# Peptides against a protein of PDB entry 6UG1: the designs that were tried, part 169

Target 1, 304 residues: chain A of PDB entry 6UG1
Amino acid sequence: SNEERKRRKYFHMLYLVCLMVHGFIRNEWINSKRLSRKLSNLVPEKVFELLHPQKDEELPLRSTRKLLDGLKKCMELWQKHWKITKKYDNVGLYMRTWKEIEMSANNKRKFKTLKRSDFLRAVSKGHGDPDISVQGFVAMLRACNVNARLIMSCQPPDFTNMKIDTSLNGNNAYKDMVKYPIFWCEVWDKFSKKWITVDPVNLKTIEQVRLHSKLAPKGVACCERNMLRYVIAYDRKYGCRDVTRRYAQWMNSKVRKRRITKDDFGEKWFRKVITALHHRKRTKIDDYEDQYFFQRDESEGIPD
Target 2, 301 residues: chain A of PDB entry 6UG1 as posed
Amino acid sequence: SNEERKRRKYFHMLYLVCLMVHGFIRNEWINSKRLSRKLSNLVPEKVFELLHPQKDEELPLRSTRKLLDGLKKCMELWQKHWKITKKYDNEGLYMRTWKEIEMSANNKRKFKTLKRSDFLRAVSKGHGDPDISVQGFVAMLRACNVNARLIMSCQPPDFTNMKIDTSLNAYKDMVKYPIFWCEVWDKFSKKWITVDPVNLKTIEQVRLHSKLAPKGVACCERNMLRYVIAYDRKYGCRDVTRRYAQWMNSKVRKRRITKDDFGEKWFRKVITALHHRKRTKIDDYEDQYFFRRDESEGIPD

## One batch from the design tools (peptide; made by RFdiffusion4, then SolubleMPNN)

Design b2_p23_4_s2 (from b2_p23_4, 9 letters changed)
Fold by OpenDDE base, seed 2:
Structure b2_p23_4_s2 (fold): chain B 304 residues (1-304), chain A 23 residues (1-23)
Amino acid sequence: as target 1 above (304 residues)
Amino acid sequence: MEIPEELLKELEKILEEFKEYLF
C-alpha cells in the first residue's frame, strides 16, 4: 500500500539516524586518552617515523610511499595485537530484512548494549568482532597523531524493497554478508591532498580510491545485507561527512535511487542529520574532498 | 559517553519534522 511505503521510508530514516549516532558514539570512544596511551606503545619509533615522513619537495610521491609503508606496518602490528575475532551476533550492523525487523519488534530480547568500558577493554585486549577491531585500529592511528577517520557504511533496511517476505535462505549467508566490511579507516595524505582508504581487518587492503573501491560490495548475495548507500566519515575532531561518492562508482545511476536523498526533501533532511553530527569548523581538507567529489560527479555524467 | 542531551533533542526534532512531512 501507499501507507506501507511511507512507513518503510520513515523506519529507514529512523534506523539510519540510529546507525549514524552509533558511529558518532564509537568515534568518540576511540578518542579515549587512556586507550590512546596504551595503543601508541604498539607502534615502534621506526613505524611512527614512516607515518610522519618529511615532505619530499622533489617528489611528493616518495612521502606518500613512506606513509603507505607505515600504514601497512600498522596493519601488521594490529594483526599481532588482535587475538580473538568474534563472529557477529546475528547480522551485526549489516542490513536486516523487513521480516527480521518485524520479528525482532515482537521479541523482547534484552539487547545487551556494549558499554564504553567494555569496548575499551575489548580493544585493549584485542578481543572482539571485526567492527571493534577496525575502531581500535583507528584509535591506534590517532594515538600516533595520524589524521585517521572512522568510516561506517550505514545499512538501514531497504525502503525501496516493497516485498513482504524477504527470507534470506542460504548456508553461505553469513560468509556472503561478511565478505565486505561495514567499518573501515581513512587516512589523510597531506602530500597528495587525498584520503587513503584502509581496511585493516576484512580485506586487509590499502587503496587510493580514484573511481572505484575494493570495499564496494559486488554480487547479488553480498549486496543482500550490504548495500553501499550511506558511507559516513567520523574524524578525530568530531567531524561528520557523507563520503559515499568516493566509494560509489555509479552514484547518480544506481546509488541515489536507494537513498533517502533521491528527492529534495530527503536531501534536505539528510543534510540536517549530517549537520547535527558535525561538531567542527570547515577546513582546507574538506575543500579538497569536496573538489574531488565534484570532479567525480562531473566524470560520472548524467545517467542515460 | 551518553549522547549529549542537546544532540538527542536536535535529532528528535529532525525526526519529528520528518514525520510531519511523511504523514
Scores: peptide ipSAE 0.094, ipTM 0.762, DockQ to the pose 0.756; fails the geometry check
Fold by OpenDDE base, seed 5:
Structure b2_p23_4_s2 (fold): chain B 304 residues (1-304), chain A 23 residues (1-23)
Amino acid sequence: as target 1 above (304 residues)
Amino acid sequence: MEIPEELLKELEKILEEFKEYLF
């Protein structure tokens, strides 16, 4: 019905706000001074120097290469620190079906919330799910004074899916779900004036995204619980930005149709949500990023 | 777009359950 379409749209909006607020809170938790002091000790001086290269005036690319090598070594150090990767309870923060949401509402299950103290202990011990691990990696980079931001691919239920039963059948559902991350890192390269993408846990990759990312889900089975729609960046200064354009090859033709921002009302609403979570002034880094997004929009063109 | 009051109450309840899940 038209009513069920409205219900699913509003539920999607509410769920999206909850996810974005979750990302904001986790971003505050990883700014813990106590955690920072512990995690900085994981990074040797030689690796710290690679994270903070001098500007090579002859070849700025040499400075970027040092930063990339420093980030690679930080990923290796993080793998040594992380002792136990727990599986997600059920689907974690991956996309739920409408049926799973309806069944969850009926079962009144007391969800065990991870408190801030438990999170900080988990990161400090190297015990937790992949999301906690990525968040801890961002905390370690921030402890080394790296301009690292937490990236979250928000997975609200698909309001464009009007099927009554959205049950997912298949023994490989968990493997397909976790094939691509929900959380990752970006690091500002002051030499190239670009964000570097870092997945320290899932794909264990470092990328300078130009046209596509390896972190973008591919294939029907992987997209069932991980649909790239809302990639939100949380920086060390409590900035909040939509960075979906970086990871979406086909933003205008495909991704926009699955977002609340497909219409003017949804665009205005989503801008209000971003503004409410954005607690810093604009910087030249934001200007370079917006220029990159503009060039990506022009290069994609308008879908026919 | 006015949200029906019944739907608002359901959404608030779900929001509270999800706050307890997410936070």
Scores: peptide ipSAE 0.023, ipTM 0.592, DockQ to the pose 0.049
Fold by OpenDDE base, seed 1:
Structure b2_p23_4_s2 (fold): chain B 304 residues (1-304), chain A 23 residues (1-23)
Amino acid sequence: as target 1 above (304 residues)
Amino acid sequence: MEIPEELLKELEKILEEFKEYLF
């Protein structure tokens, strides 16, 4: 019905706000000064120097290469620190089906919300789920004065799916779900004027995204619980930005149709949510990023 | 989860405006 379509849009928007606020809160927690002091000690001086290369005036690319090597070594150090990777409770922050939402409304399952103290302890000990691990990695880079931001791929229920029964085949569902991350890192390269994508946990990769990302879910089974629609960036100064354009190859043709921002009302509403979560002034980094997004929109074109 | 009170108030307004639009 038209009513069920409206209800699913409303629930999608409510769920999206809750996810974006969750990302904001986790971004605040990883700014903990106590955590920063502990995590800075994991990074040797030689690795710190690679993270902060001098500008090579002859070839700026040499400075970017040093930064990339420093980030690679930080991923290796982080893997040594992280002792226990816990499985997600149920589906974690991956996308729920409408049936799972309806069934969960009847089950008052006390979701054990992780407290700030428990999160900080988990990161400090290297014990937790993959999301906590990524968040801790961002905290370690921030502790080394790297301009690292937390990236969250928000997975609200698909309001475009009007089917009730997506019987997810049970046994492979978890492996397919976790094949691509929900959380990752971006690091600002001051030499190339670009964000570097870092997945320290799932794919264990560093990427300079041009047209497509390795972190973008591919294949039907992976897209059932991880649909690239809302990739939100949280920086160390409490900035909040939509960076979906970086990771979406087909933003205009495919991704936009599955976003609330497909219409003018949804675009205005989503801008209000971003503005409410954005607690810093605009910087030249935002100008370079917006220029990159503009060039990506022009290069994709308008779908026929 | 301590959400800043100002952020809660702003999110409540955003949700209320949206409730009025859909219903």
Scores: peptide ipSAE 0.043, ipTM 0.713, DockQ to the pose 0.795
Fold by OpenDDE base, seed 4:
Structure b2_p23_4_s2 (fold): chain B 304 residues (1-304), chain A 23 residues (1-23)
Amino acid sequence: as target 1 above (304 residues)
Amino acid sequence: MEIPEELLKELEKILEEFKEYLF
């Protein structure tokens, strides 16, 4: 019905806000001074120097290469620190079906909300789910004075799915769900004027994204619980930015139609949500990023 | 499809409550 379409759209919006606020809260928690002091000790001086290369005036690419090598070594150090990767409780922050949402309304299961103290302890001990591990990795880079962002791929229920039965075929193995991450890291490269993508936990990869990312879900089974549509960046200064354009090869043709921003009202609303979570002034880094997004929109073209 | 202003106010309240909790 038209009413069910409205209900699903509104519930998608509410759920999206809750996810974006969750990302904001986790971004605050990883700024903990106590955690920072502990995590800085994981990074030896030689790796710290690679994270902060001098500008090579002859070949700026040499400085970027040092930063990339430093980030690779940080991923290796993080793997040594991280002792226990817990499975998600149910589906974690991956996308739920409408049927799962309806069934959950009947189940008074108190979701055990992880407290700040428990999170900080989990990161310090090197145990928790993959999201906690990524968040802790961002905290370690920030502890080393690296301009690292927490990235969250927000997975609200698909309001464009109007099927009554939205049950997933029972064969959706946990492995297909977790094949691609929900959280990752970005690091500012001051030499190339670009964000470097870092997945320290899932794919264990570093990318300089040009047209597409390895972090973008591929295949039907993986996309059922992980739709690339709201990739939100949280920086160390409480900036909040939509960075979906970086990771979406087909923003205009495929992604936009699955977003609340498909219409002018949804765009204005989503801009209010971003503005409400964005607690810093604009910087030259934002200018370089917006220029990159503009070039990506021009290069994709208008879908025919 | 117009989103009811009431839902926007609720979402704004939710965001504000979370700001007050964080700052």
Scores: peptide ipSAE 0.043, ipTM 0.624, DockQ to the pose 0.056

Design b2_p23_4_s3 (from b2_p23_4, 9 letters changed)
Fold by OpenDDE base, seed 4:
Structure b2_p23_4_s3 (fold): chain B 304 residues (1-304), chain A 23 residues (1-23)
Amino acid sequence: as target 1 above (304 residues)
Amino acid sequence: MEIPKELKEKLEKILEEFKKYLF
């Protein structure tokens, strides 16, 4: 019905706000001075120097290569620190079906909220789910004065799915779900004036995204619970930015129609949500990023 | 745009199931 379409759209919007607020709160928690002091001690001086290379005036690419080597070594150090990777209970922050949402409304089961103190302890000990691990990795890079962003792929329920039953069948549902991350890192490369993508936990990869990312879910089964629609970046200065364009090869033809921003009302609303979570002034880094997004929109063209 | 009270309450129940992930 038209009423059910409206209900799913509104529920998607509310769920999206809650996910984006979660990302903001986790981004604040990883700025903990106490955590920073502990995590900086995981990074040897030689690795710190690679994270902060001098500008090579002859070949700026040499400076980028040093930064990439430093980030690779940081991923290796992080794997040594992280002792216990817990599985998600149920689906974690992956996308729920509409059926699961309806069934959960009847469930009186109270779950314990993860307190800030428990999170900081979990990161410090190297114990937790993959999301806590990525968040801790961003905290370690920030502790080394690296301009690292927390990236969150927000997974609200698909308001474009109007099926009554949205049950997912299959024994491999968990493996397919966790094949691609929900959280990752971006690092600013001041030499190339680009964001470097870092997945320290799931795919264990570093990439300089041109047209597509390895972190973008591929295949029907993986996309059932991880649909690339809202990739939100949280920086160390409490900036909040939509960076979906970086990771979406087909933003205009495929992604936009599954976003609330498909219409002017949704675009204006989503801009208000971003603005409410954005607590810093604009910088030249934002200008370079917006220019890159513009070039990516022009290069994709209008879908035929 | 006002989100209906029922949808807020439904989401709150869902969020209670996942409070360990959301906070």
Scores: peptide ipSAE 0.025, ipTM 0.649, DockQ to the pose 0.046; fails the geometry check
Fold by OpenDDE base, seed 3:
Structure b2_p23_4_s3 (fold): chain B 304 residues (1-304), chain A 23 residues (1-23)
Amino acid sequence: as target 1 above (304 residues)
Amino acid sequence: MEIPKELKEKLEKILEEFKKYLF
């Protein structure tokens, strides 16, 4: 019905705001000074120096290579720190079906909300789900004075799915779900003037995204609970930015159709949400990033 | 999970604006 379409659009937007606020709060928690002091001790001086290379005036690429090597070593150090990777409770922050949402609304189960103290303890001990692990990795890089962003792929329910039953068929549903991350890291490369993508936990990869990311979900089964629609970046200074364009190959032709920003109202609304979560002034880094997004939009073109 | 008061008020305003568009 038209009513069900409106209901699903509303619930999608409410859920999206809740997810974006969750990302904001986790980004605040990983700025903990107490956690920072503990996590900085995981990084040897030699690795710290690689994270902060001098500018090579002859070949800036040498400085980028040192940074990449430092990030690789940090990822290895993080794997040694992280002792227990817990499975997600149910689907974690992956996309729920409409049926699962309706069933959950009827279930008065008190979900135990993870408190800040429990999160900090989990990161500090190296015990938690993959999302906590990624968030802790971002905290470690920030403890080393690296300009690291927490990235969140927000997975609100698909308001474009109008099926009554949205149950997912498949014995491997969890394996396919967790194949691609919901949280990852970006690190600012001051030499190349680009963001470096780091997945320290899931794919254990570092990439300089040009046109395609390894973190973008591929295949029907993987996309059922992980649809690339809202990739939100949270920086150390409480900036909030939509970085979906980096990870979306087909932003205009495919991704936009699945976003609330497909219409003018949704675009204006979503801009207000971003603005409400953005607590810093614009910087030259934002200018370089916006220029990159512009070039990516021009290169994709308008879909026929 | 405490949301800063100012952020809560901004989010409530955003949600209220959205309700007016849907209904």
Scores: peptide ipSAE 0.023, ipTM 0.654, DockQ to the pose 0.832
Fold by OpenDDE base, seed 1:
Structure b2_p23_4_s3 (fold): chain B 304 residues (1-304), chain A 23 residues (1-23)
Amino acid sequence: as target 1 above (304 residues)
Amino acid sequence: MEIPKELKEKLEKILEEFKKYLF
């Protein structure tokens, strides 16, 4: 019915706000000065120097290479620090089906919400789920004065799916769900004027995204619980930005149709949510990023 | 999860505005 379509759209928006607020709170927690002091000690001076290369006036690309080498070494150091990777409880922050949502409303399962103190202890010990691990990695880079963002791929239920029984074939293995990350890192390259994508946990990769990312889910089984729709960036100064354009090859033709921002009302609403979560002034970094998004929109074209 | 008071109030307003458009 039209009513069920409205209900699913509303629930999607409410769920999206809850996810975006969760990302904001985790971004605040990783700014902990106590955590920063502990995590800075994991990074040797030689690695710190690679993270902060001098500008090569002859070839700025040499400075970017040093930064990339520093980030690679930081991923190796982080893997040595991280002792226990816990599985997610059920689906974690991956996308739920409408059936799972309806069934969960009936189940008074006391979800044990992770407290800030427990999170800081988990990161400090290197014990937690993959999301906590990525968040801790961002905290380590921030502890080394690197301009690192926490990235979250928000997975609200699909309001475009009007099927009642989305029985995910019960065999959708935990492996297919976690094949692509929900959280990752971006690092500002001051030499190239670009964001570097870093997945320290799942794919263990560093990328300079041009047209597509390895972090973008591919294949039916992976896309059932991880649809690239809302990739939100949280910076060290409490900035909040939609960076979906970086990771979406087909933003205009495919991704937009599955977003609340497909219509003017949804676009205006989503801008209000971003603005409410954005607690810093605009910078030249935002100008370079917006220019890159503009060029990506022009290069994709308008879908016929 | 303690949501900052100001952020909670902003989000509540965004959610209330949205109820008026759906119902």
Scores: peptide ipSAE 0.023, ipTM 0.657, DockQ to the pose 0.776
Fold by OpenDDE base, seed 5:
Structure b2_p23_4_s3 (fold): chain B 304 residues (1-304), chain A 23 residues (1-23)
Amino acid sequence: as target 1 above (304 residues)
Amino acid sequence: MEIPKELKEKLEKILEEFKKYLF
C-alpha cells in the first residue's frame, strides 16, 4: 500500500539517524584521553616517524610512501594487540530485513547496550567484535596525532524493498554478511591532498581510492545485509561528512535510487541530519574532498 | 548511550519536522 511505503520510509529515516548517532558517540569515545595514552605506547618511535614524514620537496610521493608504510606497520601492531575477535551478536549493525524488524518488535529482549567504560576496557584489552577493533585502531592512530577518521557504512532497512517476506535463506548468510566491513578508517595524506582508506580488521588493506574501493560490497549475497548507501565519516574534531561518493562507483545510476536523498525532501532532510552531527568549521581538507567528489560526479556522467 | 543534550534536542527537532512532512 501507499501507507506501508510511507511507514518503511519513516522507519528507514529513524533507523538511519540512530545509526549515525551511534557512529558519532563511538567517535567521541575513541577521543578518550585515557585510551589515547595507552594506545600511543603500542606505536614505537620508528613507526611514529613514518606516520609523520617530512615533505620531500623533490618527490612528494616518497612522503606518501612513508605514510603508507607507517600505516601498514600500525595494522601489524594492531593485529598483535587484538587478541580476541568476537562474532557479532546476530547481525550486529548489518542490514536487517523487514521481517526481522517486525519479529524484534514483538521480542521485549533488553538489548544490552555497551557502556563507554566497557568499550574503553574492550579496546584496551584487545577483546571485542570487529567494529570495536576498527574503532580502537582509529583511536590508536589519533593517539599518534594522525588525522584519522572513523568511517561507518550505515545499514538502515531497505525502504525500496516492498516485499512482505524478506527472510534471508541460507547457512552462508553470516559469511556473506561479514565479507565486507561496516566500519573502517580514513587517513588524511597532506602530501597528495587525499584520504587514504584503511581496513585494519576485515580485508586488512590500505588503498588510495580512485574509481572503486575493495571495501564496496560486490555480489547479491553480500549486498543483502551490506548495501553501500550511507558512508559517513567522523573526524577527530567531531566533523561529520557523507563520503559515499568515494566508495560508490555508480552513485548517480545505482546508489542514489536506494537513498533517502533520491528526492528533494530527502536531500534537504539528510543535509539537516549531517549538519546536526557536524561540530566543526569547514577546512581546506573539506575543499579538496568536495573537489574530488565533484570530479567523480562529472566522470560518472548522467545515467541514460 | 548518553546522547549529548544539545544533540538530542537537535535530533528531536529533525524528527518532529520529519513527522510533519510524512504524516
Scores: peptide ipSAE 0.023, ipTM 0.671, DockQ to the pose 0.737

